Peptides against a protein of PDB entry 5ZKO. Designs and how they scored, part 96

Target 1, 44 residues: chain A of PDB entry 5ZKO
Amino acid sequence: SASNPRKFSEKIALQKQRQAEETAAFEEVMMDIGSTRLQAQKLR

## One batch from the design tools (peptide; made by RFdiffusion4, then SolubleMPNN)

Design b2_p29_8_s3 (from b2_p29_8, 15 letters changed)
Fold by OpenDDE base, seed 5:
Structure b2_p29_8_s3 (fold): chain B 44 residues (1-44), chain C 44 residues (1-44), chain A 29 residues (1-29)
Amino acid sequence: as target 1 above (44 residues)
Amino acid sequence: as target 1 above (44 residues)
Amino acid sequence: SSEQRRQLIEMLRELQEQLAEAARAVEER
């Protein structure tokens, strides 16, 4: 069955969106860790 | 030599101030860790 | 305090481990 190209393109778009959202959330968390580490260093 | 009570009281005041600043910095970092944990949980 | 510093270091280590695990879980999807 010819995998409907429209449904395939929609799946790819949704996958890319999810990946971008996950990447953005990860980057935010990594920035917060960086800030937290700097604050922790001031307590030393 | 009578340890000048004024100099002693000043040292105690400075020590209390420093301890309050360290405690406030610790609480701030703990809040950031809490926020970061919630963000990390959203990635799961 | 020395105790607060120890607790903070422990919490940072735990957080780092959780994030490393979360990063692996994202890569496996």
Scores: peptide ipSAE 0.171, ipTM 0.545, DockQ to the pose 0.107
Fold by OpenDDE base, seed 2:
Structure b2_p29_8_s3 (fold): chain B 44 residues (1-44), chain C 44 residues (1-44), chain A 29 residues (1-29)
Amino acid sequence: as target 1 above (44 residues)
Amino acid sequence: as target 1 above (44 residues)
Amino acid sequence: SSEQRRQLIEMLRELQEQLAEAARAVEER
């Protein structure tokens, strides 16, 4: 069955959304680590 | 010179205060690490 | 304390390794 181009475009859009959400969550965690590292340096 | 007991008690009080401040700062950083670790686990 | 500082450094290293692994897993998807 011809994969309906509409279903394919929707699948690609959903994949891009998931990747953007994963990237945003990673960036948030990296910011928290950056702040935590700065606090850890103040403990020295 | 006889270390004036008043100066000794003051030095001990100051040391205890510094240790309490370091402990509080450590606990704050550990909370941030705990939160960040939970976020990192959600990325898996 | 020196022990708290050592523990904190260890926790930060472990967390960095976990994030580097998570980042690679995201890139491989």
Scores: peptide ipSAE 0.170, ipTM 0.546, DockQ to the pose 0.086
Fold by OpenDDE base, seed 3:
Structure b2_p29_8_s3 (fold): chain B 44 residues (1-44), chain C 44 residues (1-44), chain A 29 residues (1-29)
Amino acid sequence: as target 1 above (44 residues)
Amino acid sequence: as target 1 above (44 residues)
Amino acid sequence: SSEQRRQLIEMLRELQEQLAEAARAVEER
């Protein structure tokens, strides 16, 4: 069955979207950890 | 110089207040850590 | 307290390790 180039392009676009969403979620969690670390330093 | 009992009582009250503020700040940081942990679990 | 500070530092380290592992698992997908 011929690899439909259109379906391939859509699959790559979906993969890029998922990667961007995962990156955004990671950055959000890293910001929270950064904030928590700053708060923990104030408790010293 | 006579230990002024009133000054002692005030010093104890200030110490209790400081301890309560430190405990409240600790609880706030623990809540933030709990939220961050939940977000990290969603990335798995 | 000093004990509370130690506990916070330990939990922060554990979270950093969990995030590093999650980030690798995402990259391998």
Scores: peptide ipSAE 0.168, ipTM 0.544, DockQ to the pose 0.106
Fold by OpenDDE base, seed 1:
Structure b2_p29_8_s3 (fold): chain B 44 residues (1-44), chain C 44 residues (1-44), chain A 29 residues (1-29)
Amino acid sequence: as target 1 above (44 residues)
Amino acid sequence: as target 1 above (44 residues)
Amino acid sequence: SSEQRRQLIEMLRELQEQLAEAARAVEER
């Protein structure tokens, strides 16, 4: 059946949302690593 | 009892060995984090 | 302390694993 253009738009929106959530999780982990590295350098 | 100087020397040697092992483990983790960070930067 | 250093190394490994998983998730999707 013709994939309803609304269903296509919703699938693209969900994909973009998931990519944004994964990017945010990546950035959070990178910030935590940065903070932890600074702490490690102070403890050396 | 007078802590046997040999026991003192052995304790210091064990402490130095443990510190060297912890330093090596730290350097390994830092290299892995560095590599992972570079890989992650290539994927952005 | 030596114990604090060990705990910090463990935390760094956990964060490295989380970063690797996040990077794979971004690449595979």
Scores: peptide ipSAE 0.167, ipTM 0.554, DockQ to the pose 0.128

Design b2_p29_8_s4 (from b2_p29_8, 17 letters changed)
Fold by OpenDDE base, seed 5:
Structure b2_p29_8_s4 (fold): chain B 44 residues (1-44), chain C 44 residues (1-44), chain A 29 residues (1-29)
Amino acid sequence: as target 1 above (44 residues)
Amino acid sequence: as target 1 above (44 residues)
Amino acid sequence: MSEQRRKLMEMLKELQRDLEEVAREVERR
């Protein structure tokens, strides 16, 4: 059965969007960790 | 030389204040880590 | 796990060690 190219392209677009959202959330967590490390260093 | 009780009491009060400030800052850092862990769980 | 998730877990473990050091210092002072 011919894989509908439109459905495939839509799946790829959705996958790229999810990956971008996961990357943005990861960057936010990384910034929070960086801030927390700076706070911990001030206690030393 | 008689240790001035006022100076000693003041020193103890300042020490207790510093300990309370360090404890509060530590608790803040621990709360931030709790939030970061929750965000990290959303990325799973 | 993706490399990204692995890196996040590594950084969280490092942060935990740093805080355990801070906790020991607060207790000692």
Scores: peptide ipSAE 0.195, ipTM 0.566, DockQ to the pose 0.074
Fold by OpenDDE base, seed 2:
Structure b2_p29_8_s4 (fold): chain B 44 residues (1-44), chain C 44 residues (1-44), chain A 29 residues (1-29)
Amino acid sequence: as target 1 above (44 residues)
Amino acid sequence: as target 1 above (44 residues)
Amino acid sequence: MSEQRRKLMEMLKELQRDLEEVAREVERR
């Protein structure tokens, strides 16, 4: 049965949203590790 | 020449202070790493 | 290096690997 284009577009939108949320969380973690690395360098 | 015991004790005290400061900074970084690692694990 | 510095460096390397895995997972999904 033809996948309803509206259902397909909704699935793509949900996937894009999830990807954006994962990216944002990753960027936050990367900022934290950057700060942590800087602090660790001060201990050398 | 005999290292003045007072100067020696002062050097030891300064070394202990520095070690305590380095330990405190290490513990802070370890907490940050732990927090960041938990955050990263939530993304898996 | 002190044991603390060694341990810190090890944990930073582990965290880096964990983050690289997250990056790959984000790219895959």
Scores: peptide ipSAE 0.183, ipTM 0.565, DockQ to the pose 0.076
Fold by OpenDDE base, seed 1:
Structure b2_p29_8_s4 (fold): chain B 44 residues (1-44), chain C 44 residues (1-44), chain A 29 residues (1-29)
Amino acid sequence: as target 1 above (44 residues)
Amino acid sequence: as target 1 above (44 residues)
Amino acid sequence: MSEQRRKLMEMLKELQRDLEEVAREVERR
């Protein structure tokens, strides 16, 4: 069955949205780690 | 010079206090690491 | 280095590995 271009476009949009959400969540975790590392350094 | 027992007692008390403060700070960092690790696992 | 500091450093290394795995997963998705 020919891929419905509209369905294809929607799939691409949803994939891009998911990737952006995952990236944002990763960046948040990385920020928390940066803070935690700084706190850990103060324990030295 | 004979170690002044009073000064010695004060030094021991201060050392114990410092160790307690370091332990509390360590526990806080451990909690943050635990939370962040849980967040990271949710991204999988 | 105290045992607490050693343990903390090991946990930070573990967490770094976990984050690197998450980064690779984000790149693949």
Scores: peptide ipSAE 0.176, ipTM 0.558, DockQ to the pose 0.075
Fold by OpenDDE base, seed 3:
Structure b2_p29_8_s4 (fold): chain B 44 residues (1-44), chain C 44 residues (1-44), chain A 29 residues (1-29)
Amino acid sequence: as target 1 above (44 residues)
Amino acid sequence: as target 1 above (44 residues)
Amino acid sequence: MSEQRRKLMEMLKELQRDLEEVAREVERR
């Protein structure tokens, strides 16, 4: 069951997937802050 | 000439315009920061 | 700095801390 991975390999695969999704979301936020910083620099 | 305001009233008008533009740009950046913070909070 | 610039810099520092927390959470999960 996807809700109860028994095999170590399945647990590792799910962990890697989660990490990849969280990394992608983090990178999106970092891109947005990059744009915001450029705008903030125009206010100096 | 807009590049050389002689009258005090013209100088004040230009100053007020600049302040309004800076305020608008600040508010835009603050909205972007707010949106980015909300996105970051969803990742916690 | 104007009060607006000071406030902007404060908000950017707060956001940086929030992003650093997200980075730590990504490493933990």
Scores: peptide ipSAE 0.186, ipTM 0.573, DockQ to the pose 0.100

## One batch from the design tools (peptide; made by RFdiffusion4, then SolubleMPNN)

Design b2_p30_2_s1 (from b2_p30_2, 14 letters changed)
Fold by OpenDDE base, seed 5:
Structure b2_p30_2_s1 (fold): chain B 44 residues (1-44), chain C 44 residues (1-44), chain A 30 residues (1-30)
Amino acid sequence: as target 1 above (44 residues)
Amino acid sequence: as target 1 above (44 residues)
Amino acid sequence: AVDAIEEQLERLLELLKRRHAARLEELAAA
């Protein structure tokens, strides 16, 4: 069956959205780790 | 323009190389994090 | 504190795995 360009474009858009969400989650975790490290340094 | 099979094969080879490089870099990071996790477990 | 760090590491590892999988997919689609 012919590739539906609309379905393809939607798939790509969905993939980009998921990637953006994963990036945001990663940045959040990195911030949390940074905060924890800062807290640990203050306890020294 | 007609797909140049040579260019196609070169493109595939380049993709495989990039995948291998990305995998190697990932494995290095995973090893470092794994070591850190092991150290953290020993501190419990 | 150590337990919190370990939990953070686990979350980080999971996210890194997902990111890696996404990158591999992008490379395969190029």
Scores: peptide ipSAE 0.227, ipTM 0.625, DockQ to the pose 0.539; fails the geometry check
Fold by OpenDDE base, seed 2:
Structure b2_p30_2_s1 (fold): chain B 44 residues (1-44), chain C 44 residues (1-44), chain A 30 residues (1-30)
Amino acid sequence: as target 1 above (44 residues)
Amino acid sequence: as target 1 above (44 residues)
Amino acid sequence: AVDAIEEQLERLLELLKRRHAARLEELAAA
């Protein structure tokens, strides 16, 4: 069936949103790991 | 324009290659993190 | 400290798995 442009656009938008959310979550975890590493270094 | 079957086949092949490459990269990262986790466990 | 790192690694692994799955889905949809 003809690609429903609306559904396609919505799918793309949702994909971009999910990607942004995943990126943000990843960055948060990386920051936390960085902080933990820094703390561990201070305890040496 | 008429779907160029050759281009389609090439697109599919490229997609499969990309998927394989991404999977390999993921597996490598998972192995590295797994090793790190194991090392961390030994340090407990 | 080590326990905290391990927990963070587990979280990271989970996020990486999700990201990987999402990328595969993106590739499949292309």
Scores: peptide ipSAE 0.231, ipTM 0.633, DockQ to the pose 0.599
Fold by OpenDDE base, seed 4:
Structure b2_p30_2_s1 (fold): chain B 44 residues (1-44), chain C 44 residues (1-44), chain A 30 residues (1-30)
Amino acid sequence: as target 1 above (44 residues)
Amino acid sequence: as target 1 above (44 residues)
Amino acid sequence: AVDAIEEQLERLLELLKRRHAARLEELAAA
């Protein structure tokens, strides 16, 4: 079946969305780790 | 232009190389995080 | 504080694994 160009474009769009979401989640975790480390240092 | 089988094989080889490099980099990061986690556990 | 760091590390590890899998899929599709 001819991969409907629409289905392909939708798949690519979904993939880009997932990648953006994963990137945002990663950045959030990295910021949290940074803040937690800073807090731990202040308690020393 | 007939995708030269040689060009295809080169493309596949390059792709495999990139996969190997990405995997190696990932494994290094995972080991570093693993060691950090182990150190954190020892501090409990 | 240590417990929080460990939890964050676990979350990070999970995210990194997912990201790695996604990158491998992208490379395989290319």
Scores: peptide ipSAE 0.226, ipTM 0.627, DockQ to the pose 0.625; fails the geometry check
Fold by OpenDDE base, seed 1:
Structure b2_p30_2_s1 (fold): chain B 44 residues (1-44), chain C 44 residues (1-44), chain A 30 residues (1-30)
Amino acid sequence: as target 1 above (44 residues)
Amino acid sequence: as target 1 above (44 residues)
Amino acid sequence: AVDAIEEQLERLLELLKRRHAARLEELAAA
């Protein structure tokens, strides 16, 4: 079946979206870890 | 241009190398996280 | 505080695993 450019583009868009979502989640966790670490340092 | 099998093989080899590198980097991070977690557990 | 760190590390670990899996899939599809 001919590579439907439309389907391909949609697949790529979906992939990029998922990647962005994963990145956002990662950044959130990193911020939380950073905050917790900072708090721990203040208690030292 | 005809898919040069030589170029294809090279591309596959490069892909496998990248995969191995990504895996190694991941494992390193996992070890670091594991070590940190273990240290945290010892502090509980 | 330590428990919170551990929980965060576990979440991070899981996210990293998912990211790694996704990257491997991308590489396999290329």
Scores: peptide ipSAE 0.225, ipTM 0.626, DockQ to the pose 0.553

Design b2_p30_2_s2 (from b2_p30_2, 16 letters changed)
Fold by OpenDDE base, seed 3:
Structure b2_p30_2_s2 (fold): chain B 44 residues (1-44), chain C 44 residues (1-44), chain A 30 residues (1-30)
Amino acid sequence: as target 1 above (44 residues)
Amino acid sequence: as target 1 above (44 residues)
Amino acid sequence: AVEEIEKQLERLLELLKRRHEARLEELEAA
Protein backbone atom coordinates (compact mmCIF):
# COMPACT_ATOMS: atom_id res chain seq x y z
CA SER B 1 0.00 0.00 0.00
CA ALA B 2 1.14 3.58 -0.68
CA SER B 3 3.27 4.67 2.29
CA ASN B 4 1.07 7.38 3.80
CA PRO B 5 3.21 10.53 3.41
CA ARG B 6 1.61 11.90 6.56
CA LYS B 7 2.67 8.86 8.59
CA PHE B 8 6.15 9.10 7.10
CA SER B 9 6.48 12.78 8.02
CA GLU B 10 5.25 12.02 11.56
CA LYS B 11 7.80 9.21 11.89
CA ILE B 12 10.61 11.54 10.76
CA ALA B 13 9.44 14.28 13.15
CA LEU B 14 9.39 11.79 16.05
CA GLN B 15 12.87 10.59 15.11
CA LYS B 16 14.18 14.18 15.05
CA GLN B 17 12.62 14.87 18.46
CA ARG B 18 14.23 11.76 19.98
CA GLN B 19 17.59 12.75 18.51
CA ALA B 20 17.27 16.25 19.99
CA GLU B 21 16.43 14.81 23.43
CA GLU B 22 19.43 12.46 23.30
CA THR B 23 21.68 15.36 22.27
CA ALA B 24 20.42 17.49 25.16
CA ALA B 25 21.06 14.67 27.65
CA PHE B 26 24.57 14.21 26.25
CA GLU B 27 25.31 17.95 26.54
CA GLU B 28 24.15 17.93 30.17
CA VAL B 29 26.54 15.08 31.03
CA MET B 30 29.39 16.82 29.19
CA MET B 31 28.73 20.02 31.17
CA ASP B 32 28.88 18.04 34.43
CA ILE B 33 32.15 16.38 33.38
CA GLY B 34 33.53 19.80 32.40
CA SER B 35 32.61 21.22 35.81
CA THR B 36 34.27 18.28 37.58
CA ARG B 37 37.42 18.75 35.50
CA LEU B 38 37.50 22.46 36.32
CA GLN B 39 37.13 21.70 40.04
CA ALA B 40 39.94 19.14 39.86
CA GLN B 41 42.20 21.70 38.15
CA LYS B 42 41.54 24.24 40.91
CA LEU B 43 42.65 21.67 43.49
CA ARG B 44 46.07 21.18 41.82
CA SER C 1 12.42 5.38 -14.45
CA ALA C 2 12.27 1.83 -13.05
CA SER C 3 14.51 1.72 -9.95
CA ASN C 4 17.30 -0.55 -11.19
CA PRO C 5 17.14 -3.56 -8.82
CA ARG C 6 20.90 -3.92 -9.19
CA LYS C 7 21.46 -0.34 -7.99
CA PHE C 8 19.06 -0.94 -5.11
CA SER C 9 20.92 -4.06 -3.99
CA GLU C 10 24.23 -2.17 -4.19
CA LYS C 11 22.78 0.66 -2.08
CA ILE C 12 21.61 -1.84 0.57
CA ALA C 13 25.00 -3.57 0.58
CA LEU C 14 26.75 -0.20 1.05
CA GLN C 15 24.36 0.68 3.90
CA LYS C 16 25.10 -2.64 5.65
CA GLN C 17 28.84 -2.04 5.27
CA ARG C 18 28.55 1.45 6.78
CA GLN C 19 26.51 0.05 9.66
CA ALA C 20 29.19 -2.55 10.37
CA GLU C 21 31.93 0.12 10.31
CA GLU C 22 29.98 2.39 12.66
CA THR C 23 29.38 -0.53 15.04
CA ALA C 24 33.08 -1.42 15.06
CA ALA C 25 34.05 2.21 15.80
CA PHE C 26 31.49 2.36 18.61
CA GLU C 27 32.81 -0.85 20.17
CA GLU C 28 36.35 0.56 20.14
CA VAL C 29 35.21 3.73 21.93
CA MET C 30 33.28 1.65 24.48
CA MET C 31 36.38 -0.45 25.19
CA ASP C 32 38.46 2.71 25.75
CA ILE C 33 35.88 4.23 28.09
CA GLY C 34 35.55 0.87 29.87
CA SER C 35 39.30 0.81 30.45
CA THR C 36 39.16 4.38 31.80
CA ARG C 37 36.35 3.39 34.17
CA LEU C 38 38.36 0.42 35.41
CA GLN C 39 41.39 2.66 36.02
CA ALA C 40 39.24 5.17 37.93
CA GLN C 41 37.83 2.33 40.06
CA LYS C 42 41.36 1.22 40.98
CA LEU C 43 42.13 4.77 42.15
CA ARG C 44 39.24 4.82 44.66
CA ALA A 1 36.29 13.29 43.36
CA VAL A 2 37.10 9.90 41.80
CA GLU A 3 33.66 8.55 42.75
CA GLU A 4 31.99 11.47 41.00
CA ILE A 5 34.05 10.90 37.85
CA GLU A 6 33.06 7.23 37.88
CA LYS A 7 29.38 8.12 38.19
CA GLN A 8 29.70 10.58 35.31
CA LEU A 9 31.43 7.95 33.18
CA GLU A 10 28.65 5.47 33.93
CA ARG A 11 26.01 8.01 32.91
CA LEU A 12 27.92 8.82 29.73
CA LEU A 13 28.27 5.13 28.86
CA GLU A 14 24.55 4.58 29.36
CA LEU A 15 23.70 7.51 27.08
CA LEU A 16 26.13 6.33 24.40
CA LYS A 17 24.64 2.81 24.52
CA ARG A 18 21.11 4.16 24.18
CA ARG A 19 22.14 6.38 21.27
CA HIS A 20 23.86 3.48 19.54
CA GLU A 21 20.85 1.20 20.00
CA ALA A 22 18.56 3.89 18.58
CA ARG A 23 20.81 4.32 15.54
CA LEU A 24 20.87 0.56 14.93
CA GLU A 25 17.08 0.40 15.15
CA GLU A 26 16.81 3.22 12.61
CA LEU A 27 19.18 1.48 10.20
CA GLU A 28 17.31 -1.82 10.55
CA ALA A 29 13.95 -0.15 9.91
CA ALA A 30 15.21 1.47 6.69
Scores: peptide ipSAE 0.196, ipTM 0.603, DockQ to the pose 0.592
Fold by OpenDDE base, seed 4:
Structure b2_p30_2_s2 (fold): chain B 44 residues (1-44), chain C 44 residues (1-44), chain A 30 residues (1-30)
Amino acid sequence: as target 1 above (44 residues)
Amino acid sequence: as target 1 above (44 residues)
Amino acid sequence: AVEEIEKQLERLLELLKRRHEARLEELEAA
């Protein structure tokens, strides 16, 4: 069947959304780790 | 111009190389984090 | 404190795995 451009564009949009969500989750985890590191440093 | 099969094959080879390099880098990071996790577990 | 670090590491590992899979998919599509 002809490449459904709409389905392709939707797939790309979904992929970009997932990437953005993963990036946000990564940043959250990195902030938490940073906070934990800072706390550990204050105990040194 | 006719699809240069040589250029196509070179592009595929380059893509496979990049994939292999990314996989190797990922495995290294996973190993380092795994070691850190093991060390943390020993401190419990 | 150690238990929290372990939990954070587990979350980070999961995110890294997902990111790696996404990058591999992108490379395969190129």
Scores: peptide ipSAE 0.196, ipTM 0.603, DockQ to the pose 0.549
Fold by OpenDDE base, seed 5:
Structure b2_p30_2_s2 (fold): chain B 44 residues (1-44), chain C 44 residues (1-44), chain A 30 residues (1-30)
Amino acid sequence: as target 1 above (44 residues)
Amino acid sequence: as target 1 above (44 residues)
Amino acid sequence: AVEEIEKQLERLLELLKRRHEARLEELEAA
């Protein structure tokens, strides 16, 4: 069954958006971990 | 252009290999993080 | 401080799992 090219393109676009959101969330968590590490270093 | 069935099968095989390697690497990272989490729990 | 680290680790694990699943889906779709 020919997956409707429109549905396919929409699926890919949504997938790319989700990936971008996940990447942004990951970067935020990494920044938080980095700040926590810096704070821990200041306590030494 | 008819992608050579052989080239297609090789591409699929390489893809499956990469998937297996990525899964193994992920499992290793998860084990390391699991160990770190357990150590953190012991410090509470 | 330890509790915050644990929370961050849990969040990180969740994100890594989602990212891994997304990558696997991409590989399966190719």
Scores: peptide ipSAE 0.199, ipTM 0.607, DockQ to the pose 0.568; fails the geometry check
Fold by OpenDDE base, seed 1:
Structure b2_p30_2_s2 (fold): chain B 44 residues (1-44), chain C 44 residues (1-44), chain A 30 residues (1-30)
Amino acid sequence: as target 1 above (44 residues)
Amino acid sequence: as target 1 above (44 residues)
Amino acid sequence: AVEEIEKQLERLLELLKRRHEARLEELEAA
């Protein structure tokens, strides 16, 4: 069936949202790892 | 312009190549992290 | 400390897997 432009736009919006969420989650994990590393350094 | 079938096939081939390269790189990273995790477990 | 690192690695791995899957989907759709 012909790509419904509405469905296409919704798919793109959902994809962008997912990407933003994944990026945020990644940044959070990286911050936690950074904090853990800093703490480990302080314990040396 | 009408999709040139040749250009289409080339695009698909390039896409498959990129997919294979990304998969290989990902698998390497996963192996490294897996090894690190195993080492960390041994240190507990 | 090691346990926390392991948990962080697990989280990271999961995120990387999801990201990889998303990229593969994008490549397949292109």
Scores: peptide ipSAE 0.205, ipTM 0.609, DockQ to the pose 0.584; fails the geometry check

Design b2_p30_2_s3 (from b2_p30_2, 13 letters changed)
Fold by OpenDDE base, seed 1:
Structure b2_p30_2_s3 (fold): chain B 44 residues (1-44), chain C 44 residues (1-44), chain A 30 residues (1-30)
Amino acid sequence: as target 1 above (44 residues)
Amino acid sequence: as target 1 above (44 residues)
Amino acid sequence: AVEEIEAQLERLLELLRRRHAAALEALAAA
């Protein structure tokens, strides 16, 4: 069964989208951690 | 230009090696974070 | 608060785990 190039391209696009979403979530968490660390530094 | 199968196999081997290195680095980070988490738990 | 740091670390760990799993899956699919 010929892998439908359209389906393949869609799969790749979905994978890239998921990766972008995961990256955004990661960046958000890193920002939160950074903020918390900054606050902790101010308290010492 | 026929993709040189040898070059392809080398590329795959390099990719596998890099992935192994990334996996090792990931495990190290996970251990460090786990240790930090444990320490934080002891402080709460 | 220590509790907030713990929660942040847990979230980070989970995200890293998911990213790593996705990377492994992508490699396996290639």
Scores: peptide ipSAE 0.181, ipTM 0.607, DockQ to the pose 0.553
Fold by OpenDDE base, seed 3:
Structure b2_p30_2_s3 (fold): chain B 44 residues (1-44), chain C 44 residues (1-44), chain A 30 residues (1-30)
Amino acid sequence: as target 1 above (44 residues)
Amino acid sequence: as target 1 above (44 residues)
Amino acid sequence: AVEEIEAQLERLLELLRRRHAAALEALAAA
């Protein structure tokens, strides 16, 4: 059956949304790591 | 205009190559993180 | 401080694994 372009588009949109959420979570973790590193440096 | 199958194939090939490179980079990062974790554990 | 770093690294690893798995799945679908 021909791929339903609408369903495909929706799937891609959902995938992009999930990727954006994952990226945001990643950035948060990276910021936390950066903060922790800065704190560790202050203790030296 | 009809999607040029050749251009599409080339695009997919490039995407696969990029993904392979990203996979290699990922594996390197994972190894580094593993080493860092081990070092952190030694400091406890 | 060390325990916090370890926890952060674990979270990062998990996120990276998920991202990597998703990327591999995307490739498999192509």
Scores: peptide ipSAE 0.187, ipTM 0.611, DockQ to the pose 0.559
Fold by OpenDDE base, seed 4:
Structure b2_p30_2_s3 (fold): chain B 44 residues (1-44), chain C 44 residues (1-44), chain A 30 residues (1-30)
Amino acid sequence: as target 1 above (44 residues)
Amino acid sequence: as target 1 above (44 residues)
Amino acid sequence: AVEEIEAQLERLLELLRRRHAAALEALAAA
């Protein structure tokens, strides 16, 4: 079945969206870890 | 410039190599994080 | 404090696994 360019474009768009969401979640966790490290450092 | 099939095959081979390297790096990071996690658990 | 770090590491690991799986899927679809 001919890869419908429309279906392909939609698939790529969904993949980019998921990647953006995963990146945002990653950044949030990294900020939390950074904050925890900073707090731990203040207790030394 | 006509996508030389030879150049295309080389490009695909390069992409596969890069993916293999990224996978190996990922596995290493996951092992390091796992080790850190285990050490943290021992400090409880 | 240690328990919080452990929890954060677990969350990070899960996110990394998901990201890696998505990257592999994207490559397979190309």
Scores: peptide ipSAE 0.184, ipTM 0.609, DockQ to the pose 0.546
Fold by OpenDDE base, seed 2:
Structure b2_p30_2_s3 (fold): chain B 44 residues (1-44), chain C 44 residues (1-44), chain A 30 residues (1-30)
Amino acid sequence: as target 1 above (44 residues)
Amino acid sequence: as target 1 above (44 residues)
Amino acid sequence: AVEEIEAQLERLLELLRRRHAAALEALAAA
């Protein structure tokens, strides 16, 4: 059955939203790790 | 052109394998960091 | 011990970057 274009578009939109959320979480982790790295370097 | 289903399935399989490998490596690093931190604390 | 932690953090960052790039590629292919 031709997948309903509407359902497809909704699925893609949800996927993009999820990716955006994952990206935000990733950026937060990157900042935390960056801070931790800098602190570790100061302790050397 | 209809993407060759065989090529598509292979691509998906490779992607899943790669993701599994990356996940395993991530988990290993996280465990190592935890262990190293604990060891460092014991040496203080 | 500190140097080892730094090295581990660098490895972790690299893994995270790779995972993020792969996720973006997967999204682009959808």
Scores: peptide ipSAE 0.169, ipTM 0.586, DockQ to the pose 0.594; fails the geometry check

Design b2_p30_2_s4 (from b2_p30_2, 14 letters changed)
Fold by OpenDDE base, seed 1:
Structure b2_p30_2_s4 (fold): chain B 44 residues (1-44), chain C 44 residues (1-44), chain A 30 residues (1-30)
Amino acid sequence: as target 1 above (44 residues)
Amino acid sequence: as target 1 above (44 residues)
Amino acid sequence: AVDAIEAHLERLLELLRRRHAARLEELEAA
């Protein structure tokens, strides 16, 4: 089926959105772990 | 260049293998952290 | 115990970084 260029552009947009969401989620987890590490360091 | 379907399948297989290895390593670390936490709790 | 936790956290962070990088690569390749 002719991949409609509009559908392709939407697919690319969704992919970019997903990438941004995954990056944001990753950064949040990294911050939480970083905070935990900092707390652990204070307990040394 | 004609992506040889066989090469593609091999690439996918390698990717799945790497993902499985990363998952196993993650689970190992999580188990170790869990064990360490339990030990620390026993010292409280 | 705290030192062990920190060491494991560091390893965990590294694994998460690698996993994230791999996921991004997969998204870019798709």
Scores: peptide ipSAE 0.226, ipTM 0.609, DockQ to the pose 0.608; fails the geometry check
Fold by OpenDDE base, seed 4:
Structure b2_p30_2_s4 (fold): chain B 44 residues (1-44), chain C 44 residues (1-44), chain A 30 residues (1-30)
Amino acid sequence: as target 1 above (44 residues)
Amino acid sequence: as target 1 above (44 residues)
Amino acid sequence: AVDAIEAHLERLLELLRRRHAARLEELEAA
């Protein structure tokens, strides 16, 4: 079956979007934890 | 090269095992953090 | 203790990094 190049390109685009969303969510969590750690260090 | 289905299945099994171990470790850390937070709140 | 909190946070960060790396690999392989 001719892999429709359009369907393939759409699949790749969706994959890249999901990767970007996962990265953004990760960065947010890392910033929150980093802030908490910094606050804890200031309490020493 | 015939991807040995056995090698593939073993690789997947190892991956699932590692994921389960990481999940268990995560849950342990989350419980410890929760306990520590609760203790800190009791000291206020 | 603050030291215990920091140690837990460090462990959590490490686990999150590993989890994130694994998810990215899964996405790249798909």
Scores: peptide ipSAE 0.218, ipTM 0.598, DockQ to the pose 0.553; fails the geometry check
Fold by OpenDDE base, seed 5:
Order: sequence, then C-alpha cells, then structure tokens
Structure b2_p30_2_s4 (fold): chain B 44 residues (1-44), chain C 44 residues (1-44), chain A 30 residues (1-30)
Amino acid sequence: as target 1 above (44 residues)
Amino acid sequence: as target 1 above (44 residues)
Amino acid sequence: AVDAIEAHLERLLELLRRRHAARLEELEAA
C-alpha cells in the first residue's frame, strides 16, 4: 500500500523531534562537563 | 537499488558493536575520573 | 591529579561526541 503521505510526514516529524531532544540533552551534558573542565583548569 | 538486506544487517551489527565499545570506554573513563577525584580529595 | 582529571574529561567529551553522532545517524536511518 502506498505509504500514506500523512504517515510519512508524521514519521519525519517524530524523527525531527527525537533529534532535537537528543541534541538538547547532549548540549546540556557538554555544558556541565565544560564547566567542570574549566573549574579543573582553574585549580592547576 | 534495494538496500541489500545483508548490508543492512551488517550495518546494524556494526552499529551495535560501536555502541557497546563506546559504552565500555565511557565506563572506563568514569571509573578513572572517580578514582582521580578521590585521590585529589585525599590530598586536600 | 588535576591534570589527569582534565585529560579524562577531554576523553569523555570525545566519547560523548562520537556517541551523539552515532545516535543522530541512527535517527536519520530510521
């Protein structure tokens, strides 16, 4: 059956959402680690 | 051309392997960081 | 000891970057 364009669009939207969530989580972790690294550098 | 099911399965297997390796390396780093921090704390 | 912590943090960041890239690839392939 022809993949319903609606189903396709929903799948793409869900994929974009997941990607955005993963990116946001990654950025948060990177900021935390970056802050820790900066603190460690100040202690050298 | 239809993605060769073999190529797909191989790609998935490779991906799982990489994920496992990254997880193991992450755990090792976390242990090392923990140990190093503990040592640094003992010197304070 | 502090230098060792920093080195480990840098390694951790690298691993996280690789993991993130892999996850994005997985999402794109779905």
Scores: peptide ipSAE 0.222, ipTM 0.610, DockQ to the pose 0.602; fails the geometry check
Fold by OpenDDE base, seed 3:
Structure b2_p30_2_s4 (fold): chain B 44 residues (1-44), chain C 44 residues (1-44), chain A 30 residues (1-30)
Amino acid sequence: as target 1 above (44 residues)
Amino acid sequence: as target 1 above (44 residues)
Amino acid sequence: AVDAIEAHLERLLELLRRRHAARLEELEAA
């Protein structure tokens, strides 16, 4: 069946959304660990 | 050029291997952190 | 003990960064 360009564009949009969500989750974890690291450094 | 199914399967296998190695490295670090925490608790 | 924890945290951050980069690459390639 001819790949519906609309379905293709939707698939790309969903992929970009997932990428953005994973990036946001990663940034949150990095901030938390960074904060913990900073706190640990203050205890030295 | 026709994607050689063998090359494709090999690429997937290598990807899975890398993922397994990264997971193992993560688990090792988590175990080390856990051990360090346990040791610190014993000193209290 | 704090130095050891800090070193492990740094290693963990590095691993997470690499894992994230790999995931992004996979998402971009898909």
Scores: peptide ipSAE 0.223, ipTM 0.604, DockQ to the pose 0.590

